# Designs tried in a protein design run: peptides against a protein of PDB entry 5CWW. Part 16

Target 1, 194 residues: chain A of PDB entry 5CWW
Amino acid sequence: VPKLQGPFDFDLNPEDEQDDEVELKDIYVIGEKPRVADLMRGEEEELEMMKEDQHNGLSLNIICLLSTSGQVKICLDIDGVEAQWLPPRSKNKRLFAPPPEPPSLLTFQTFDTLKPAEVTPDGWPMFSEDATSPYSFYVTHPAGITYISLTPWVFRLESELQSDSEAGTEFRIDLLAKGQGSERDRIFTQTRTQ

## One batch from the design tools (peptide; aimed at target 1 F111 T113 K115 A117)

Design b2_p14_3_s2 (made by RFdiffusion4, then SolubleMPNN; from b2_p14_3, 9 letters changed)
Fold by OpenDDE base, seed 5:
Structure b2_p14_3_s2 (fold): chain B 194 residues (1-194), chain A 14 residues (1-14)
Amino acid sequence: as target 1 above (194 residues)
Amino acid sequence: AEAAAAAQTLRAPR
């Protein structure tokens, strides 16, 4: 049986005065790219062909959070949270280990998918996958459907994470966080028939 | 400052 994990701490969360009131309605997880080197231990020729395919994803898990208001938070799992299983009912409760520090999620980007007039107190927006890209998805609300793509920044971020050169990486990551937002397009709007 | 902290956190060895 999977273990419930959390709470998670949010690092670099902007002091939005409303964060304490953010009711989450959905979560969408984009898993990290598999380390092919760990999977292909012994097949050096297949490892070289798969290294070209290794440029097609982020080495971090991405956690997308969706509120009742249609706010999306894009968070990065830096600690590498692994799936935990409930320990078998073995009597060795290590009752004396301090609780592990809660894992941290880095808030990379926050944006709205709804206009203020479209927000409803009973709103239940949901994520859905895009079959064409692991880094694209939809937010569906009764007011409309919004397409979101992380592709403008995710591959650039991976390039910085894989760079052996520390020189200028901090500056380039700062530019990614400030300048290259996720693509956001309202593909459908429900016309309120008066 | 915040981006420096983000970059350091992103590079922290797993």
Scores: peptide ipSAE 0.027, ipTM 0.642, DockQ to the pose 0.022
OpenDDE base, seeds 1, 2, 3, 4: peptide ipSAE 0.026, 0.027, 0.017, 0.026; ipTM 0.644, 0.653, 0.406, 0.648; seed 1 fails the geometry check

Design b2_p14_4 (made by RFdiffusion4)
Pose (drawn by RFdiffusion4):
Structure b2_p14_4 (pose): chain A 174 residues (1-35, 56-194), chain P 14 residues (1-14)
Amino acid sequence: VPKLQGPFDFDLNPEDEQDDEVELKDIYVIGEKPRNGLSLNIICLLSTSGQVKICLDIDGVEAQWLPPRSKNKRLFAPPPEPPSLLTFQTFDTLKPAEVTPDGWPMFSEDATSPYSFYVTHPAGITYISLTPWVFRLESELQSDSEAGTEFRIDLLAKGQGSERDRIFTQTRTQ
Amino acid sequence: ETEEENAPLRETRS
């Protein structure tokens, strides 16, 4: 039995989130690829409101177990800092009028690319993609350049990143 | 209700 890791702290998490934004209904994880895609796990979170949050596993989740009984507890040991994820982006997929209080939006994988996926909800269906943004970040991680890292990363963070488009809307039908 | 139907989607970035 491995150690239960969490609750993960969302670095740069949006402040003043509403109840239907904090409440989660689905989770979709794009695993890191071997060193084609991003060498980082991407953790996608779907709220009741239809809000989608794209998080990056900067620290890297790895194998962990609780300590053996052989280990003696040390008083001057530092408290274990909670595990962390980096909140890259957060965006709505529903208008306020489309949000149902007990709605169950769902993730779905795209057959052609793991960096594209769908959100389904009684209000409609939404296509989402993280490309080419995830490729740009990976190229910078593999960069052969001596300098310009902070400069190039600033442009990438200023980039709009993921793209989202509604493909279907259900009208007056719950 | 008309304001909610015409409300734009929100987005937040780091």

Design b2_p14_4_s1 (made by RFdiffusion4, then SolubleMPNN; from b2_p14_4, 7 letters changed)
Fold by OpenDDE base, seed 5:
Structure b2_p14_4_s1 (fold): chain B 194 residues (1-194), chain A 14 residues (1-14)
Amino acid sequence: as target 1 above (194 residues)
Amino acid sequence: MEELLNAPLKEYRA
C-alpha cells in the first residue's frame, strides 16, 4: 500500500519574505531525466547518441506550484523524494525511532502570470503541458494564457549538478537562481466584453 | 536583474 507523503517543507529563498498564506490551486511535476545508462544496459549505440544530445534534461524533479493569484513557484527536489510504502505489519514496532525529517523542496524561482487587475478571488488557474518540450508549459486563467519555459536555466543547473565538486554547489545554485529567469510570455488575453 | 515576481509580463501583440 503506498504511503501518503508530506507535508513538504519549502526552503524558501531568504529573499521571499512573503510568508503570506498563498492559496495553491494546481501542481505540475516535471520528472527527472531517466538515467539512460541504467535503462539501456545492452544498447550501447543508442546510449551514445543520447549522451551527445546536449539537450539532456535535469537530473532532479521539478515541482511547479500555482496560486489563485497566478503566482508560480518553481521548486527543486534536491533530496530525491522516493515513493514510500507502508511497512509490512511486522510485530516489532520500534516505537521510538524519531520521525524522519520531512523532505524539503528548494524554491528556485517565483513569478506572476497575471497582472494585479486580472487577479480574481475565485480564480482557478491551471497548468497544462507543452507537447513539444518537457521543460515548458502553459498557465491558463480566465483572463488569459501564459507560456512558461525553464530552458534558460535548466541545462546550466544540470551542468552544475554533474560537477564532482560538492564544495560551493549551494552558492553556485543560488547564483543560477538570481541569474536569468524562466521565459514568461502571455500568448492570449481574454477581451473583456464591457 | 529584476525580481521575477515583480517583472512585467511579456505580451504578444495581437
Scores: peptide ipSAE 0.027, ipTM 0.568, DockQ to the pose 0.084
OpenDDE base, seeds 1, 2, 3, 4: peptide ipSAE 0.026, 0.025, 0.026, 0.022; ipTM 0.553, 0.577, 0.571, 0.521

Design b2_p14_4_s2 (made by RFdiffusion4, then SolubleMPNN; from b2_p14_4, 7 letters changed)
Fold by OpenDDE base, seed 5:
Structure b2_p14_4_s2 (fold): chain B 194 residues (1-194), chain A 14 residues (1-14)
Amino acid sequence: as target 1 above (194 residues)
Amino acid sequence: SAALENAPLKEYRA
């Protein structure tokens, strides 16, 4: 897993500039799955493991950000997509290429895991993985535990990224972002014993 | 997107 060493440049939508200084408490990274076409050039053993995964995952890294308030921001590393649009820079210029620019992160979705009454100044929400899916995880807070799944849109987004149709791709991605959100289910709520 | 921020949490009632 390539360690995404920050700093990350967040391409925050200008509409998100009105969000008050969100204090981040945790980060969860879902690494890109290698493309079968890239594996065809590699060792045969890696090809067999990927064929068994019926669902080819997203070809982009996903960076999830968690605030003290329980807000989750789902970001996509779009540098891999830009590299497909950029003509292959001749191999010879990489020797003098400036240090790799920090990955550009696109905010895809933002949502809360806590009700306003559950937000506490000393609250420290944390991510944890779901062993059943790489695209599902939990947010744990003293007020409760929330299950999150990105599966409603991840595979559709990958299909759009692999489509040869340049025309309307941006529009279709925008529709995906506005359409089916991530699954968000509160699986446990801590009852305050008064 | 403001629409997802205000979406009600689905609570599993025990």
Scores: peptide ipSAE 0.026, ipTM 0.636, DockQ to the pose 0.083
OpenDDE base, seeds 1, 2, 3, 4: peptide ipSAE 0.025, 0.026, 0.025, 0.025; ipTM 0.634, 0.634, 0.635, 0.628

Design b2_p14_4_s3 (made by RFdiffusion4, then SolubleMPNN; from b2_p14_4, 7 letters changed)
Fold by OpenDDE base, seed 3:
Structure b2_p14_4_s3 (fold): chain B 194 residues (1-194), chain A 14 residues (1-14)
Amino acid sequence: as target 1 above (194 residues)
Amino acid sequence: MEALLNAPLREYRA
């Protein structure tokens, strides 16, 4: 029987701890790029042909959270999610294994898609995918539609993750987070008919 | 991070 994933601990920056009252309305998950090498184990000739077409993507899962206010949080699964199975009901309960530490999600970026005057208490913004890119999506709200692209940082982050230097990974991620953020373009604004 | 929060939404000029 599969084990439920989570709970996830949010590694929130101390400055973000004050936003604990954010009502979430939607979630959007971008899966990690497939580990083609693991999938093609034993098909080395086909793997060599596919290396040229390796769809460049992030080796981490991305979790996007959307609030009533149209705030988007981009979270990274740094630990990675592995399939967990419930222990077989066999009598020898290893009763004393401490529960594994919950996986942590890093809040990488937070930004708004709505102006304060566009926020409504009953607003229900939603994510929708972009068919042209796995790292682009839309936020739809009655006030308008916002295009979001993670491409400005995703490929740079992947390059850092593939580097042999484990030391300072957190620092390099912090530099990326403080650098060029996600692209955010309002593609449609609903005119309030007065 | 405040600077990104306060960044004006880019209006997509069609």
Scores: peptide ipSAE 0.010, ipTM 0.409, DockQ to the pose 0.087
OpenDDE base, seeds 1, 2, 4, 5: peptide ipSAE 0.022, 0.026, 0.021, 0.021; ipTM 0.570, 0.488, 0.552, 0.551; seeds 1, 2, 4, 5 fail the geometry check

Design b2_p14_4_s4 (made by RFdiffusion4, then SolubleMPNN; from b2_p14_4, 7 letters changed)
Fold by OpenDDE base, seed 3:
Order: structure tokens, then C-alpha cells, then sequence
Structure b2_p14_4_s4 (fold): chain B 194 residues (1-194), chain A 14 residues (1-14)
């Protein structure tokens, strides 16, 4: 049985100027790059060929959150949240380990996909994948479709994570967040019939 | 209305 995880603490949340409770409607998860070294244990030649052509994806999970208003939050799993399972019903009273600290997610970027005039109270925006890139996706709403790409920063972030300096990782991520953000392009707008 | 429809999409910075 899977263990319920959460609540998640969101680090570096922009101070929501409006205490308006952001109602979430959808979630999109981009899994971490598979550690090819762990999967290909024994196929050294294929490992070398894959190392050259691998546009090495991010070693962190990315969690995208979508609100009713079309707001997207891009969150990074810095702590490496693993799927937890309930321990088998072994009779041994495992000592109540103190509840683990709640897992934290780093809010990397927050942006709108809808204009205020396009937001509807019954709006149901949804994520959909882009088959051409694991780091690109679409937000579909009745008002239009927005293409989003994380490629402007994902590979730079991976290069920083692979650096031998563990110290200051959070600071370097903050610098990346203040730099060039995600690409965001409205590819379709529904014409309101007058 | 046109100005609202041409307004840049908001980015929320921490």
C-alpha cells in the first residue's frame, strides 16, 4: 500500500500578494533522468554511446502545478522525494520514528498562461505532454493553448547539480531562477464570436 | 479591452 506523502512545504514561494487561495486543478510531473549507469550495469559500450547523445536531462524531479486561473508553478524536488510504501504488517512494534520532516519543494518559477479577461470561474485548464521533448508541455484552456518549454534553464541547472560543489546549490538555483525563465508561447487563441 | 487582451502575461517573482 502506498504511503500518503505530504503536506509539502513550498520554499521560495512568491509572497502571494493576494491571500487568494490558489485552487489547483492539475499536476504534471517530469521524472528525473534515469541513472543510465545503474540501469546499464554491464553494457559499457552502449553506455558510452548514450553519454554522448544524451542531452542529459535533469537529475531532479520537476512538479508542475496548474490553477483554475491558469497559473503555473514549476517546482523542483531538491530533497529527492522517493515513493514510500507502508511497511508490511510485521508484528514488531517499530519504534515510532519521529515523523520525518515534511518534504520540501523549491518553487523555481510561477507564471500565468491566461490573461485576466480569459479567466473563468468554471475554467478547467489541463496539462498535456509534448511527444518531442520531455521538458516541454502544453496548457490547454477553453480560451487557448499555451506551449511551455523548460529547456532554457533545465540543462544549465543540471550542469550546476553535477558540479563538485554541493555548497551553495540553493544560491546557484536562485541565480538561475532570476535569469532566463521558461519559454511561454500562446500557440492558439479561441476567437470569441461577438 | 484590447489593452487588457494585449497585456503581457504576469510573471510572479519571489
Amino acid sequence: as target 1 above (194 residues)
Amino acid sequence: LEELLNAPLKEYRA
Scores: peptide ipSAE 0.237, ipTM 0.783, DockQ to the pose 0.537
OpenDDE base, seeds 1, 2, 4, 5: peptide ipSAE 0.235, 0.234, 0.234, 0.234; ipTM 0.784, 0.785, 0.780, 0.783

Design b2_p14_5 (made by RFdiffusion4; failed a check: the pose's geometry)
Pose (drawn by RFdiffusion4):
Structure b2_p14_5 (pose): chain A 174 residues (1-35, 56-194), chain P 14 residues (1-14)
Amino acid sequence: VPKLQGPFDFDLNPEDEQDDEVELKDIYVIGEKPRNGLSLNIICLLSTSGQVKICLDIDGVEAQWLPPRSKNKRLFAPPPEPPSLLTFQTFDTLKPAEVTPDGWPMFSEDATSPYSFYVTHPAGITYISLTPWVFRLESELQSDSEAGTEFRIDLLAKGQGSERDRIFTQTRTQ
Amino acid sequence: LPVPAPSETLREWR
């Protein structure tokens, strides 16, 4: 039985989130690819409100077990800092009028690319893609350049990143 | 489901 890791602290998490934004209904994870795509796990979170949050696993989740009984507890040991994810982006997929209080939006994988996926909700369906943004970040991680890292990363962070488009809307039908 | 008013918009954070 491996150690339960969490609750993960969301670095740069949006402040003043509403109840239907904090409450989660689905989770979709795009695993890191071997060193084609991003060498990082991408953790996608879907709230009741239809809010989608794209998180990057900067630290890297790895195998971990609780300590054996052979280990003696040390008083002057530092407290274990909670695990962390980097909140890259957060966006709505529903208008306020489309949010149902007990709605169950769902993630769906795209057959052609793991970096594209869908959100389904009684209010409609939404297509989402993280490309080419995830490729741009990976190229910087593999960069052969001696310098310019902070400069190039600043442009990437200023980039809009993921793209989203509604493909279907259900009207006056719950 | 209600029809959204034209004034309603989506939000985004970074």

Design b2_p14_5_s1 (made by RFdiffusion4, then SolubleMPNN; from b2_p14_5, 5 letters changed)
Fold by OpenDDE base, seed 2:
Structure b2_p14_5_s1 (fold): chain B 194 residues (1-194), chain A 14 residues (1-14)
Amino acid sequence: as target 1 above (194 residues)
Amino acid sequence: LPVPPSSETLKERK
């Protein structure tokens, strides 16, 4: 039986506890790249082709959160939330296993897709995939459609994660997050037909 | 219409 994972503790900096309960309306998950090396243990030629495709994507899951206000949060699953299975009912439940620390998501970026004047209390923005790229998607709202691409940083982040040096990884990720953000383009705006 | 500037909030793990 799969174990329900969550709640995720957002390491939301407690100082930015503006009590503005960001009402989440949608979630979009970009799964980690498949461990091709484990799948392709028999096809050496395809393994070489996939190694040459430098655009293999990110080895972390990306969790995108969308609020009623059209705010997008890009979160990284650094802890690698593996599917936890309920242990078989073997008798020795060690009663005193410390509660597993809740999985933490790292908020990498936060950005708006709507202008303040476009925000409505009954707004229902939604994610939709881009069939051409796993790291691009759309946010649809009654006011308009916004294209988003994570490609400006995702491949750089992957290069850092693949570096042999675990030392300074957190610092380098912080530098990437402060650098070039996600691409955002408003591809459609609904004209108020009076 | 230009997309409003993001507040880049990196929430650092304290």
Scores: peptide ipSAE 0.026, ipTM 0.581, DockQ to the pose 0.102
OpenDDE base, seeds 1, 3, 4, 5: peptide ipSAE 0.021, 0.021, 0.017, 0.019; ipTM 0.597, 0.590, 0.587, 0.594; seed 5 fails the geometry check

Design b2_p14_5_s2 (made by RFdiffusion4, then SolubleMPNN; from b2_p14_5 with A5P R11K W13R; failed a check: the pose's geometry)
Amino acid sequence: LPVPPPSETLKERR

Design b2_p14_5_s3 (made by RFdiffusion4, then SolubleMPNN; from b2_p14_5, 4 letters changed; failed a check: the pose's geometry)
Amino acid sequence: LPVPPSSETLKEYR

Design b2_p14_5_s4 (made by RFdiffusion4, then SolubleMPNN; from b2_p14_5, 4 letters changed)
Fold by OpenDDE base, seed 4:
Structure b2_p14_5_s4 (fold): chain B 194 residues (1-194), chain A 14 residues (1-14)
Amino acid sequence: as target 1 above (194 residues)
Amino acid sequence: LPVPPPSETLKERK
C-alpha cells in the first residue's frame, strides 16, 4: 500500500506570497530522467550509445502546482523524494527515529497564467502534457489556455547538477531562478461574451 | 495574444 507522503515544506517561496491559502487544483509531475548510468551499470556498451542521444533531462523531479487562481508554482525535488510504501507488518518496532525532517521542495518559480479579471471562485484550471516535450505543458482554464515550457532553464540546471561540485547546488539553482524563467505563452483566450 | 502576468522570481529570504 502506498504511504501518504507530505506535508512538504516549500523553500524559497516569494516573500510576497501572502499566506493566503493557495487552493491547489492540480498537480503535474515531471519525473527525473532515469539515471541511465545507474540503471545500466551492467550494460556498458548500451550506455555509450544512450549518452550521445542524451539531451539529458533533469535528474530532479519537477513538481508543478496549480491554484484556483491559475497560479503555477514550479518546485524542484532536490532531496529526491521517492515513492514510499507502508512498512511490511513484520519489521520490528525499530526505535522511533525522530520523524525524518519533512521533505522540502524548492520553489523555483511562481507565475500566473490568468489575469485578475479572468480568475473565478469556482475556477478549476488543469494541467495537460505536451506530447512533443517532457518539459512543456499546458494550463487550461475556461478563460484560456497557456503554454508553459521549462526548457529555458532545465538543461542548464542539469549541467550544473552534473558538475563534480555538489557544493553550492542550492546557490546555483537560485541563480538560475533569478535568470531566464519558464516560457509562458497564452495560446488561446476565450472571448468574453459581454 | 495577451501575455500572462509577469512571473515572481525567487526572493532570498533575509
Scores: peptide ipSAE 0.030, ipTM 0.578, DockQ to the pose 0.107
OpenDDE base, seeds 1, 2, 3, 5: peptide ipSAE 0.025, 0.028, 0.028, 0.029; ipTM 0.582, 0.628, 0.625, 0.633

Design b2_p14_6 (made by RFdiffusion4)
Pose (drawn by RFdiffusion4):
Structure b2_p14_6 (pose): chain A 174 residues (1-35, 56-194), chain P 14 residues (1-14)
Amino acid sequence: VPKLQGPFDFDLNPEDEQDDEVELKDIYVIGEKPRNGLSLNIICLLSTSGQVKICLDIDGVEAQWLPPRSKNKRLFAPPPEPPSLLTFQTFDTLKPAEVTPDGWPMFSEDATSPYSFYVTHPAGITYISLTPWVFRLESELQSDSEAGTEFRIDLLAKGQGSERDRIFTQTRTQ
Amino acid sequence: ASVEKLEDDDDVYF
């Protein structure tokens, strides 16, 4: 039985989130690829409101177990800092009028690319893609350049990143 | 990190 890791702290998490934004209904994870895509796990979170949050596993989740009984507790040991994810982007997929209080929006994988996926909700369906943004970040991680890292990363963070488009809307039908 | 919100409109969805 491996150690339960969490609750993960969401670095740069949006402040003043509403109840239907904090409440999660689905989770979709794009695993890191071997060193074609991003060498990081991407953790996607879907709220009741239809809010989607894209998080990056900067620290890297790895194999962990609780300590053996052989280990003696040390008083002057530091407290274990909680595990962390980096909140890259957060965006709505529903208008306020489309949000149902007990709605169950769902993730779906795209057959052609793991960096694209869908959100399904009684209000409609939404296509989402993280490309080419994830490729740009990976190229910077593999950069052969001596310098310019902070400069290039600043442009990437200023980039709009993921793209989203509604493909279907259900009208007056719950 | 970026945060994006959608605006509501006069349309009836439900």

Design b2_p14_6_s1 (made by RFdiffusion4, then SolubleMPNN; from b2_p14_6, 4 letters changed)
Fold by OpenDDE base, seed 5:
Structure b2_p14_6_s1 (fold): chain B 194 residues (1-194), chain A 14 residues (1-14)
Amino acid sequence: as target 1 above (194 residues)
Amino acid sequence: MKVERLEDDDEVYF
């Protein structure tokens, strides 16, 4: 039987996000790059060529959250959230291990895709993939369509994660989050017929 | 972290 997961803690949240009940409408997940070493067992030359390609993607899962207002939150799965199953009913009272700490998501970016006048109570914004890039996607709303690309920071973040320096990783990620963010472009706006 | 908000008078660069 699948185990219910959550709640998730959000690290690096803006202080100005009032706990306004942000009604989430959609979730978009970008999976981590495959561990090429585990897949290419016996093809060492092709594995070396793939490691030299600076465009192999991020070794973390990316979780994008979309609100009714068209706000996008980009989160990083630092802990590696795996699918959990309820343990089989073993009769052995193994002692209460302390409940595992809830998994945390690191908030990397938060931005709007709609202007205040475009937000509607019955609005249903949705994510859709870009077939040309694993790190690009669209937000579709009745008011318009916004293109989003994570490419400005994803490869820089991967370079930091591959560094042998375990010390200060969170601080370096926070500096990247304060730098150049995701690309955001409104590719279509619905003209309100008066 | 900074929230990148849009205002009604913001020029949406196409």
Scores: peptide ipSAE 0.328, ipTM 0.850, DockQ to the pose 0.350
OpenDDE base, seeds 1, 2, 3, 4: peptide ipSAE 0.323, 0.328, 0.326, 0.325; ipTM 0.853, 0.856, 0.856, 0.854

Design b2_p14_6_s2 (made by RFdiffusion4, then SolubleMPNN; from b2_p14_6, 5 letters changed)
Fold by OpenDDE base, seed 3:
Structure b2_p14_6_s2 (fold): chain B 194 residues (1-194), chain A 14 residues (1-14)
Amino acid sequence: as target 1 above (194 residues)
Amino acid sequence: MKVFRLEDDDEVYF
């Protein structure tokens, strides 16, 4: 039986720790790029032909959280979540191992998709995928639809993660977070018929 | 540690 992953610790910026209890309404997960080398293990000749396509994605999971207010938090799974399996129900392994520390999620970006006047208590904002890009999605709310693209930073982040310098990876990620944000376009606005 | 709640008091598990 797969073990549920979590709880996750949120590495919140001290500025985000001051926000009131944010009611989440939806979660959207963008998986890490497939490690084709791990999938093609034993087919090294075919792997050489597929190397060009392996460069087109992030080696981290991206977790998007959507609040009732239409705020989107983009979180990165920096530690990487390995699929944990519940130990087989064999009566004799009291695993005296302390539970592993919960994996941490780095809050990379926070932004609003709704204006304060568009927020409704009965509003249920939802994610929907973009069929044209794994790094693009829509936020749908009764007030309108917002297109979101992570492409401005995803490939730069990947290039930084693939750099041979382990030292200062966190600092480089922080510079990317403070740099070019996600693209946001309000593609539809519901006109309140008066 | 602020736990963001989904409506059902459930810890966010993936």
Scores: peptide ipSAE 0.028, ipTM 0.449, DockQ to the pose 0.032
OpenDDE base, seeds 1, 2, 4, 5: peptide ipSAE 0.027, 0.025, 0.024, 0.027; ipTM 0.455, 0.481, 0.458, 0.470

Design b2_p14_6_s3 (made by RFdiffusion4, then SolubleMPNN; from b2_p14_6 with A1M S2K D11E)
Fold by OpenDDE base, seed 2:
Structure b2_p14_6_s3 (fold): chain B 194 residues (1-194), chain A 14 residues (1-14)
Amino acid sequence: as target 1 above (194 residues)
Amino acid sequence: MKVEKLEDDDEVYF
């Protein structure tokens, strides 16, 4: 049985978001790219072909949250939340391991996909995958469809995470978050029949 | 961090 994960602590939340008021409707998870080095323990020849796939995915999980208002929050799993399973009900010893600290999610970006006039109380926005890229997806709402791509920053972030310099990593990530954000394109708008 | 809000007058580029 999957362990219920959460609550998640959100680090670097936008000051304007009272987290308590955002009704979440959907979650989209982009899994970390498997560490090629850990999988390739034995096949040197395939290592060269995978180096040419310069699209080295992010070594962190990305958690996308979607509100009723069509707001998307892009979060990074810095702690590396492994899929925790409920420990099998082994009868032996409640070792009161302190509850693992709730995994912290770093908020990297927050953006709207709907205009205020497009938001509906009964709106049910949903994520859907893009078959062409693991770092791209769609937000579908009755008012329209928005394409999202994380590609403008994800590969730059990975390069920072792989840097041996722990010094100033937080500052460089903050600069990335303030820099070129996710691509956001409205690909379809539903014409309001008056 | 700043929320990238849309305004009603924003041109949604198609």
Scores: peptide ipSAE 0.252, ipTM 0.801, DockQ to the pose 0.354
OpenDDE base, seeds 1, 3, 4, 5: peptide ipSAE 0.243, 0.244, 0.246, 0.246; ipTM 0.801, 0.803, 0.800, 0.803

Design b2_p14_6_s4 (made by RFdiffusion4, then SolubleMPNN; from b2_p14_6, 4 letters changed)
Fold by OpenDDE base, seed 1:
Structure b2_p14_6_s4 (fold): chain B 194 residues (1-194), chain A 14 residues (1-14)
Amino acid sequence: as target 1 above (194 residues)
Amino acid sequence: MKVFKLEDDDEVYF
């Protein structure tokens, strides 16, 4: 029987620890790019034809969290979601394995989609997918619609993760997180009819 | 199909 994944610990920046009271309203998950080489193991001729599509994504899962305030947190699953199975019902309970440490999610970017004057306590902002890009989505709120694209950093992050040089990878990822962030465009604003 | 559940204690489950 498959085990549920989680709970997940959020590796929050100490500046984001003040958000322990942020009611989450929605979650959007972008899966890792398919490991075509692992799926096509033994079909080397068909693998050569699919090499052009292997460059078009991130090797990590992206977890987007949306708060009542319209704040979006972009988290990375660095450890990866391995398929966990419930242990076989063997009568020998090893009664003393510590629980495995919960998998952590690295907070890569935090940003607001709403102005402070647009936030309402009864607001229910929601994600919606972009049919044209797996790395783009919309945040919909009664005050308007914001387009979000992760494209500015996703392919640069993938290029760093594919580098054979472990040395300074963490530093280069930190520079990417502090660099050019997600694209944000307010495509619709609800005019309050006076 | 991953089923995500937000629980009342801000814990994310997949």
Scores: peptide ipSAE 0.027, ipTM 0.435, DockQ to the pose 0.028
OpenDDE base, seeds 2, 3, 4, 5: peptide ipSAE 0.026, 0.026, 0.026, 0.026; ipTM 0.440, 0.426, 0.421, 0.426

Design b2_p14_7 (made by RFdiffusion4)
Pose (drawn by RFdiffusion4):
Structure b2_p14_7 (pose): chain A 174 residues (1-35, 56-194), chain P 14 residues (1-14)
Amino acid sequence: VPKLQGPFDFDLNPEDEQDDEVELKDIYVIGEKPRNGLSLNIICLLSTSGQVKICLDIDGVEAQWLPPRSKNKRLFAPPPEPPSLLTFQTFDTLKPAEVTPDGWPMFSEDATSPYSFYVTHPAGITYISLTPWVFRLESELQSDSEAGTEFRIDLLAKGQGSERDRIFTQTRTQ
Amino acid sequence: SPHVEKLPDSSDTP
């Protein structure tokens, strides 16, 4: 039985989130690829409101177990800092009028790319993609350049990143 | 800071 890791702290998490934004209904994870895609796990979170949050596993989740009984507790040991994810982007997929209080939006994988996926909700369906942004970040991680890292990263963070488009809307039908 | 985006409200509902 491995150690339960969490609750993960969301670094740079949006402040003043509403109840239907904090409440989660689905989770979709794009695993890191071997060193084609991003060498990081991408944790996607779907709220009741239809809000989608894209998080990056900067620290890297790895194998972990609780300590053996052989280990003696040390008083002057530091408290274990909670695990962390980096909140890269957060966006709505529903208008306020489309949000149902007990709605169950769902993630779906795209057959052609793991960096594209869908959100399904009684209000409609939405296509989402993280490309090419995830490729740009991976190229910078593999960069052969001696310098310019902070400069190039600043442009990438200013990039709009993921793209989202509604493909279907259900009207007046719950 | 990350990109945080909201959609406009509407009179139409499901």

